# Peptides against a protein of PDB entry 4ASU, part 243

Target 1, 270 residues: chain A of PDB entry 4ASU
Amino acid sequence: ATLKDITRRLKSIKNIQKITKSMKMVAAAKYARAERELKPARVYGVGSLALYEKADIKTPEDKKKHLIIGVSSDRGLCGAIHSSVAKQMKSEAANLAAAGKEVKIIGVGDKIRSILHRTHSDQFLVTFKEVGRRPPTFGDASVIALELLNSGYEFDEGSIIFNRFRSVISYKTEEKPIFSLDTISSAESMSIYDDIDADVLRNYQEYSLANIIYYSLKESTTSEQSARMTAMDNASKNASEMIDKLTLTFNRTRQAVITKELIEIISGAA
Target 2, 83 residues: chain B of PDB entry 4ASU
Amino acid sequence: FTFASPTQVFFNSANVRQVDVPTQTGAFGILAAHVPTLQVLRPGLVVVHAEDGTTSKYFVSSGSVTVNADSSVQLLAEEAVTL

## One batch from the design tools (peptide; made by RFdiffusion4, then SolubleMPNN)

Design b2_p24_3_s1 (from b2_p24_3, 11 letters changed)
Fold by OpenDDE base, seed 4:
Structure b2_p24_3_s1 (fold): chain B 270 residues (1-270), chain C 83 residues (1-83), chain A 24 residues (1-24)
Amino acid sequence: as target 1 above (270 residues)
Amino acid sequence: as target 2 above (83 residues)
Amino acid sequence: MREEREREAREALARRAAEAAAAR
């Protein structure tokens, strides 16, 4: 490589390092916001799941329609965030298919579709785009919930798959159940709840679905921003190491050029 | 007793004496050992009676309330404000 | 120990970035 080539490469990597440092700071600010907003969202979402955990709602084996909701975003550069969700979705879809269930998929964020399109395109009902540009709101979750309920796919049970935030260095891909109105209303474990009006139960289920989606979006967002911050930090460090290596190569190459020029001058060959 | 909105937590696994909730079927009071039920909130006043005798008032827009067999209560409002 | 220090450093960075964003 010529000195010019090394200099050009150094300039390019220095520019990449500036971009990755900037992206790290943006991800850090978004993470700090997401973590603050996750605290109430977790209480709210876990509170919504409390019924299903306490009632131990089971879907009868004869019920065959299963919905998988994968929660991620449209945005890359966040390590294994999307691939972890997609891997869990694939595993769940395969297990359900082996159990003789019909599986349909909803993708929250375009990255799920991008990963699964080749292998599961026929199972996708809908993909929600424009996820991860702004923090998710309860309104966004309600839109997703309504679209799901209006999809015309009468599922019996579902799985929402998302990355639960553990810490700034750790997330876990988890699954939470989604039940249809019919599955909830017919569950033996629900018999302990007083006579619930069918319209009340329907409205309750709509809230429950919106609540769990909202929770999953908040967990996913916090996990994603943390993972992006980490990925951008690693990219910035890798760029730094490459700059150092190229700087050493530049210095060695420069010395070799100078030595050559001196030999040419001394030999009268220049 | 847990009372939260998507953005704010008012009570988290707290012990309370009574919670008055505005439901679509009517307002009712949740006391200790209330029968398990599911209800949907209408816009209205939530009143939380603490064990110390303090009373807190909240306006809620909509949401759900769950009373479980273990006497745990989840009051989940879409929007809630302290009054 | 090392993971915990990396956690603390990232949390401190996130706080500083949030403070800098709030001061904007």
Scores: peptide ipSAE 0.000, ipTM 0.828, DockQ to the pose 0.015
Fold by OpenDDE base, seed 3:
Structure b2_p24_3_s1 (fold): chain B 270 residues (1-270), chain C 83 residues (1-83), chain A 24 residues (1-24)
Amino acid sequence: as target 1 above (270 residues)
Amino acid sequence: as target 2 above (83 residues)
Amino acid sequence: MREEREREAREALARRAAEAAAAR
């Protein structure tokens, strides 16, 4: 490589490092907001799941319609965030199909569809795009819940798959149950609850679904911004190491050029 | 007793004497060992009576309330403010 | 509130359907 080629490559990598450092700072700011907004969202979301855990709602084996909601975003450059959710969705869909269940999929964020399109396109009901540009709101969760309930797909039970935030360096892909109104109303374990008006139960289920979706979006967003910050930090470090290696190569090549020019001067003067 | 909105937590696994909630059918008083039930919130006042006799008031928009067999209560409002 | 969310949901659906139709 000529000195000119090394210099051009150094300039290119230095520009990449500036971009990755800038993206790290943007991800860090979004992470700090997401982590703060996740604290109340966990209490709220876990509160909505408490009924299903305490009532031990079981779906009868003859009930075959299962819904998988995969929660992610449209935005790349966040490590394994999308692939982890998609991997668990594939595993769950395969297990349910082996049990003779009908499986339909909802993708929250376009990245889920991009990963699953080749293998599961026929199982997708809908994909929600424009996820991850702004922080998720309860209004966004309510829109997703309403679209699901109005989809005309009469599921019996389902699962919501998302990345739970653990720390700035760790997330875990998790699953939480969702149930249809009919499954909740027909559950034997619900008999201990006093006479509940059917309209009350319907409205309660709409809130429960919106609450769980909201919680999952907040966990997913926090995990994503954290993972993006880490990915951009790693990219910036890798760029630094490459700059150092190329700088050493530049210095060695420069010395070799000078030595060659001196030999040419000496040999041309004899 | 847990009381939260999407953006704020008011109570998290607290012990309380009584919670008055606004439901579509009217005011509903949740006492210790109340029968399990599910309700939806209407816009109105939530009143929390602590064991020490203190009373706190909140305005809520909509949401749900769950009373479980283990006497745990989840009050989940879409919007809530302290009064 | 509910009607406004239903309107926003329908508008978001219509926009996404139009984007999906334009991407085919």
Scores: peptide ipSAE 0.019, ipTM 0.852, DockQ to the pose 0.090; fails the geometry check
Fold by OpenDDE base, seed 2:
Structure b2_p24_3_s1 (fold): chain B 270 residues (1-270), chain C 83 residues (1-83), chain A 24 residues (1-24)
Amino acid sequence: as target 1 above (270 residues)
Amino acid sequence: as target 2 above (83 residues)
Amino acid sequence: MREEREREAREALARRAAEAAAAR
């Protein structure tokens, strides 16, 4: 490589490092907000899931329609955040198909569609875009819940798949159940709640769906911003190491050029 | 007893004596060993009676309340404010 | 004396090469 080529590469990598460092700072600020907003959202979302955990709601095996909601975002440069969700969705869809169930997919965030479109296009009902530009709100979750309920897809049960935040360096892809009104109303384990009005139960389930979606969005957002911060840090470090290596190569190449020019002067060949 | 909104937690797995909730069918008090039930909240007052005899009042916009067989209660409000 | 002049010439050439590389 010429000195000019090395210099051009150095300039390019230094610019990348500046960009990745800036993106790290932006991700860090968004992470800090997301983590604060996740604390109440987790209590709220886990509280909404408590019924399903305590009642041990089972879907009858004759029930064939299963909905998978994958939760991520539109935004790249966050490591394995999207691929982890998509991998879990693929695994779940394959298991359900092997059990003779019909599987439909909802993508929250365009990245899920980008990964799964080639293999699961026919299973997608809808993809929600514009996810991850701003922090998710309960209103956003309510819109997603309403759109799902109005989709005309009468699922029996479902799975919401998202990245649960563990720490700044760790997330876990998890699944939480979603049940249709009919599945809840017919569940034997719900018999202890017998005096529930059907309109009350409907309203409760619609609200619960919004709650679970909101929770999943908050977990996903926190996980994503954390993973992005880590990815940008790693990219910045890798850029630094490459700058150092190229700087050494530049210095060696420069010395070789100087030595050659000196030999040419001493030999009288210049 | 858990009482939370999407943005705020008021109680998290706390022990309480009684919770009065505004439901669409009417206001009712959740006592210890209340029968399992599901209800939806109407706009109104939530009153939490703590074991220490303190009473806290909240206004809620909407939401749900779940009473489980294990006497655990989840009160989830879309919006809630302390009064 | 000769080695010192060769060192000074090397250092001067290295400086000019560094300046020419910085000016490009």
Scores: peptide ipSAE 0.000, ipTM 0.817, DockQ to the pose 0.004
Fold by OpenDDE base, seed 5:
Structure b2_p24_3_s1 (fold): chain B 270 residues (1-270), chain C 83 residues (1-83), chain A 24 residues (1-24)
Amino acid sequence: as target 1 above (270 residues)
Amino acid sequence: as target 2 above (83 residues)
Amino acid sequence: MREEREREAREALARRAAEAAAAR
């Protein structure tokens, strides 16, 4: 490589390092906000899931329609965040298909569709875009819940798949159940809940779905911003190491050029 | 007893004496060992009676309340403010 | 409040559905 080639490569990597450092700071600010907003959202969302955990709602084996909601975002450069959700969605879809269930998919964030469109395009009901530019709101979750309920897909059971935040260095892809109104209404374990009007139960289920979606969005966002911060830090470190190596190579190449020029001058081999 | 909005937690797995909730069917008091039920909140006042005798009032916009067989209660308001 | 949020949610849905349909 010529001195010019090394210099051009150094300039390029230094620019990448500046971009990755800037992206790290933006991700860090978004992470700090997301983590604060996740605390109440987790209590709220886990509180909404408590019914389904305590009632041990079972879907009858004859019920074959299953909905998978994959929760992610539109934004890349966050390590394995999107691929982890997509991998779990693929695994779940394959297991359900092997069990003779019909599977439909909702993607929250364009990255889910981007990963799954080649293999599962026919199973997608809808993909929600414009996810991850702003922090998710309860209104955003209510919109997703309403679209799901109005999709015309009469699912019996579903799975919401998202990245649960553990720490700044760790997330886990998790699944939570969602049930249709009919599945909840027909569940034997719900018989202990007296005086439930059908309209009350419908409205309750709308809130439950919105609550679970909101929770999943908050977990996903926190996990994503944390993973992006880590990915950009790693990219910045890798760029630093490459700058150091190229700087050494530049210095050695420069010395060799100077030595060659001196030898040519001394030898008269101009 | 858990009482939260999407943005704020008021009670997290707390023991309380009574919670008065505004529901679509009417306001009712959730006592210890209340029968399991699911209700939807109407805009109105939530009153929490703590074991220490402290009474706290909240305004809620909408949401759900769940009373489980294990006497756990989840009050999940879309919006809630302390009064 | 609920009806107004349902209206805003429906309008936001219609906008997102229109954007998703235009992107197909």
Scores: peptide ipSAE 0.020, ipTM 0.868, DockQ to the pose 0.072; fails the geometry check

Design b2_p24_3_s2 (from b2_p24_3, 13 letters changed)
Fold by OpenDDE base, seed 4:
Structure b2_p24_3_s2 (fold): chain B 270 residues (1-270), chain C 83 residues (1-83), chain A 24 residues (1-24)
Amino acid sequence: as target 1 above (270 residues)
Amino acid sequence: as target 2 above (83 residues)
Amino acid sequence: SRAERERAAREALAERAAALAAAR
C-alpha cells in the first residue's frame, strides 16, 4: 500500500471512530431513558401477566393455531438483539410444527422479517415497521394489539418473544404467553373467577394484549439500546486498534520510502 | 395490591385495607379475601384505603382490575393521576 | 480463529456504522 492509501484509510477509520463514538453517546442517552421508563412498564406488564401465571391457563392439544409475535425493531447495529429473537422464534415455530400446530408469525420491527423472510415468509401475517425510532408508547402497543385482533387470524394460543433487560451488559430472550379470548373463557382454571361477563372478558383481554405488547416493547427497547451502546463502544475500540496498526504501517512504509529515495540519490538513479 | 399505569407505579405488591374501583359494571370495593374476579375500569375514581387509615384518591381513564385467589390485586390503568 | 472472526465482526460493524452515518 502506498503512503497515500494508508493515509486515506486512516482518515476513513478515524471518521468511523467519530461516528461510532457519537452513536455510543446517543445509544447511552436512549438507554438511560429506556431504563427509567422500563421500571413502571415492568410493574405494569408483569401485573398483566399475573393472571396467566396464577391461572395456569392451558390450551387444549386439539387447538392447533399458534401465533408467534417477535418483538424487536428496524434498527441495526445492536449485536445479537434481532438474531436472538429470530432464533427463539425459529425454535418455537419448529417445536410447534413438530407438535402438529399451525404457526403464524407477526414481526414487530422490520429486522425480524429481514431475518426470517426466506424460511418463514408464508407464516408471516404482518410486519410492523417504523419501530425503534422513538420510544414505544402505550398507543403504539394498542395499535399493534388492535391490528393483531383484526387480522382475521383466529389463534388459540400465542407466544410473544422479546429480549428482557437484565442489566447494561445482559439481556435474555424470553417468551410470554398470549391467549385467545376463547382459550381464556374455556380454561378450567378460570372457573374460580366469579361472574365474568363475556364483554368484560373481551375488553379485559384487549387490554391484556396491549399491556403485554407494551411491556415487551419497553424491555426490547432497553435491551436494544444497551446492546447498541456496547456494540458502538466495541466498534470504537476496534477502530482505535486499526488506527494504531495503520499508523505503525504508515511509519514503516514512510521509512522504507525515505530509504529508497536516499539510495536512489546516492546511486544517481534519480 | 399493585396499582400502575404504563408510566407510573402507585402501589407495588403493597398491603392495603380496601380499594374502591370504578368498573363498567359498577363501582365495587376490594377487601381482603375478595373473591377472584376480572373487571374493566371505567373512567372514574379509585380510592385506596391504606392499613394506617390513610386514603388516597386517583382518577383513572380506563384499564383492568384483577383479583386473584391468593388475594393479589392488579389494578392496571391506561392513565392515572393522583388527586 | 475466534479472535479473527470477532475482529471481522467488529470491522463489519464499523463499516455499517460509517454507512449509516453517511446516510445521515
Scores: peptide ipSAE 0.035, ipTM 0.864, DockQ to the pose 0.012
Fold by OpenDDE base, seed 1:
Structure b2_p24_3_s2 (fold): chain B 270 residues (1-270), chain C 83 residues (1-83), chain A 24 residues (1-24)
Amino acid sequence: as target 1 above (270 residues)
Amino acid sequence: as target 2 above (83 residues)
Amino acid sequence: SRAERERAAREALAERAAALAAAR
């Protein structure tokens, strides 16, 4: 490589490093907000799941319709965030199919669709786009819940798959159950709650679904911003190492050129 | 007793004497050992009676309330404000 | 918008940068 080629490459990598450092700072600011907003959202979402954990709602084995909701975003540059959700969705879909269940998929965020489109296109009911530009609101979750309930797909049970936030350096892909109104109303373990009007139960389920979706979006957003911050930090470090290596190569090449020119002058072979 | 909105937590696994809630079927008081029930909130006043006799008032928009067999209560409002 | 195009271009450049950084 000529000195000119090395210099051009150095300039390019230095520009990349500036961009990755800037993106790290933007991700850090979004992470700090997401973590603050996750605290109440977690209490709220875990509170909504408490019924299903305590009531031990079982779906009869003869019921075959299963819904998978994958939660991520439209935005890249966040390490394995999207691929982790998609991997678990694929595993769950394969296990359910092997058990003779019918599987339909909802994608929250365009990245899930982008990964699964070639292999699972026929299983997709809907994909929600424009996720991850702004922090998710309860209104956004309510829209997703309403669209699901109005989809005409009569699922018996389902699962929502998302990345749960653990720390700035750790997330875990997790699954939470979703139940249909019919599954909840027919569950033997719900008999202790039996003085419930059917309209009350329907409305309660609508809130429960919106609550779980909202919770999953907040966990996913916090995990994504932390992972993006880490990915941009790693990219900045890798760029730094490459700059150092190229700088050494530049210095060696420059010395070799000078030495060659001196030999040509001394030998009179010019 | 847990009382939260999507954006704020008012009570997290607290012990309380009584919670008065506005439901679509009417207002009722949740005491210790209340029978398990599910209800939907209507816009109205929530009153929390602490064990020390302190009373706190809140306005809620909509949401749900769950009373479980283990006497745990989850009050989940879409919007809630202290009064 | 121009700002959205500049953001998308920065994200695409960062993706190429992250890919270049991960390939070693």
Scores: peptide ipSAE 0.024, ipTM 0.853, DockQ to the pose 0.015
Fold by OpenDDE base, seed 5:
Structure b2_p24_3_s2 (fold): chain B 270 residues (1-270), chain C 83 residues (1-83), chain A 24 residues (1-24)
Amino acid sequence: as target 1 above (270 residues)
Amino acid sequence: as target 2 above (83 residues)
Amino acid sequence: SRAERERAAREALAERAAALAAAR
């Protein structure tokens, strides 16, 4: 490689390192906000899931329609965040298909579609884009919930798959159940909740779905920002090491050029 | 008893004496050993009666309330403010 | 916008950098 080539490569990597450092700082600021906003969102979302846990809602085996909601974002450069969700979605879809279930998919964030489009295009109902530019709001979750309920896909049960935040260095891909209004209404375990008006139950289910989606978005966002900080830190370190290696190569090559020029001057061969 | 909005937690697995909630079908008081029920909130006042006899008032916009067989209660408001 | 194109170009450059970092 010529000195010019090494210099060009050094300049490129130094620019990359500046970008990755900047992105780390931006991710850190977003993470700090997301973690604060996750605390109440977790209580709220876990509270909404409490009915399903306590009622032990079972879907009959003859019911075949299953919905998978994958929650991530549009933004890359966050390590395995999107691939972890997509991997879990693929595994769940395969298991359900092997059990004779019909599977449809909703993607929250464009990255889910980007990963699954080739293999699961026919199973996608909708993909929500513009996720992750701003922190998710309850309004955003309500829009997703409404779109799902209005999709015309009459699922019996579903799964929402998202990354749950554990710590700045750890997340876990988790699955939570979603039930249709019909499944809730027909569940034997719901008999203890007698005298529920059908309109009340419908409205309750709409809130429940929005609540769970909101919770999943908050967990996903916090996990994503933490993973992005780590990814950008690693990229910055790798860039630093590459700069050091190329700088050594540059110095050696420069000395070799100088030595060659001196020999050419001394020999009169230039 | 859990009472939260998407952005704020007011009670988290707390023991309370009574919670008065505004529902679409009417306001009712949730006492100890209340029968299991699901309700949707209307805009109105939530009154929490603590075991120590203190009362706290909140305004809620909308949401849900769940009373479970184990006497656990989840009050989940879209928006809520302390009064 | 021009700012969005510059952001997308920076993200693409960072993605290439992350890919270069992972291929090692």
Scores: peptide ipSAE 0.024, ipTM 0.857, DockQ to the pose 0.015
Fold by OpenDDE base, seed 2:
Structure b2_p24_3_s2 (fold): chain B 270 residues (1-270), chain C 83 residues (1-83), chain A 24 residues (1-24)
Amino acid sequence: as target 1 above (270 residues)
Amino acid sequence: as target 2 above (83 residues)
Amino acid sequence: SRAERERAAREALAERAAALAAAR
């Protein structure tokens, strides 16, 4: 490589490093906010899931319609955040299909669709775009819940798949159940909840759906921002190492050029 | 007893004596060992009676309350404020 | 002397090397 080529490459990598450092700082700020907002959201979301865990709601085997909600975002440069969700969605869809279930998919965030489009396009009901620019609100979750409820798709059971935040360096892709009103209403384990009005149960279920979606969005957002921060840090380090290597190469090449020019000067002066 | 909104936690797995909740069917007092039930909240006052005799009042906009067989209670409000 | 010519040639080389290093 010529000195000019090395210099051009150095300039390019230095610019990349500047961008990745900036993105790291932005991700760090968003992560710090997301983590703070996740604390109450987790209590709230886990509280909403408590019924399903305690009632041990079982879907009859004859029920065949299963909904998968994959929760992610539109935004890249966050490591395996999207691929982890998509991988679990694929696994779940395959398991359900093997069990003779009909599977439909909802994608929260365009990245899910981007990954699954070729293999699962026919199973997608809807994809929610414009996810991840702003922190998710309960209103955003309610819109998603409402769209699902109004979709006319009658599912028996569902799975919401999202990245649960563990720490700044760790997330885990997890699944939580979603049940239809009919499944909840017919569940034998719900018999202990005496005198539940059907309208009350419907309203409760709709609210619960919004709660679970909200929770999943908060977990996903925190995981994503953390993963982005880490990814940008790694990119910045890799850029630094490459700058160092290229700088050494530049210096060696410069010395070689100077040496050659000196030899030519000496040889021409004889 | 857990009482939370999407943005704030008021109680997390706390022991309480009684919780009065505004439900669509009327005011409902949740005592220890209350039968399992589900209800949706109407806008109104939540009153939490702690075991120490402390009474806390909250205004809630909407939400749900769950009483489980294990006597655990989940009070989830869309919006809640301390009064 | 031969030694003085070698010194002068080394100094001239050093100056040219410095100038080439400064011109890049």
Scores: peptide ipSAE 0.000, ipTM 0.818, DockQ to the pose 0.004

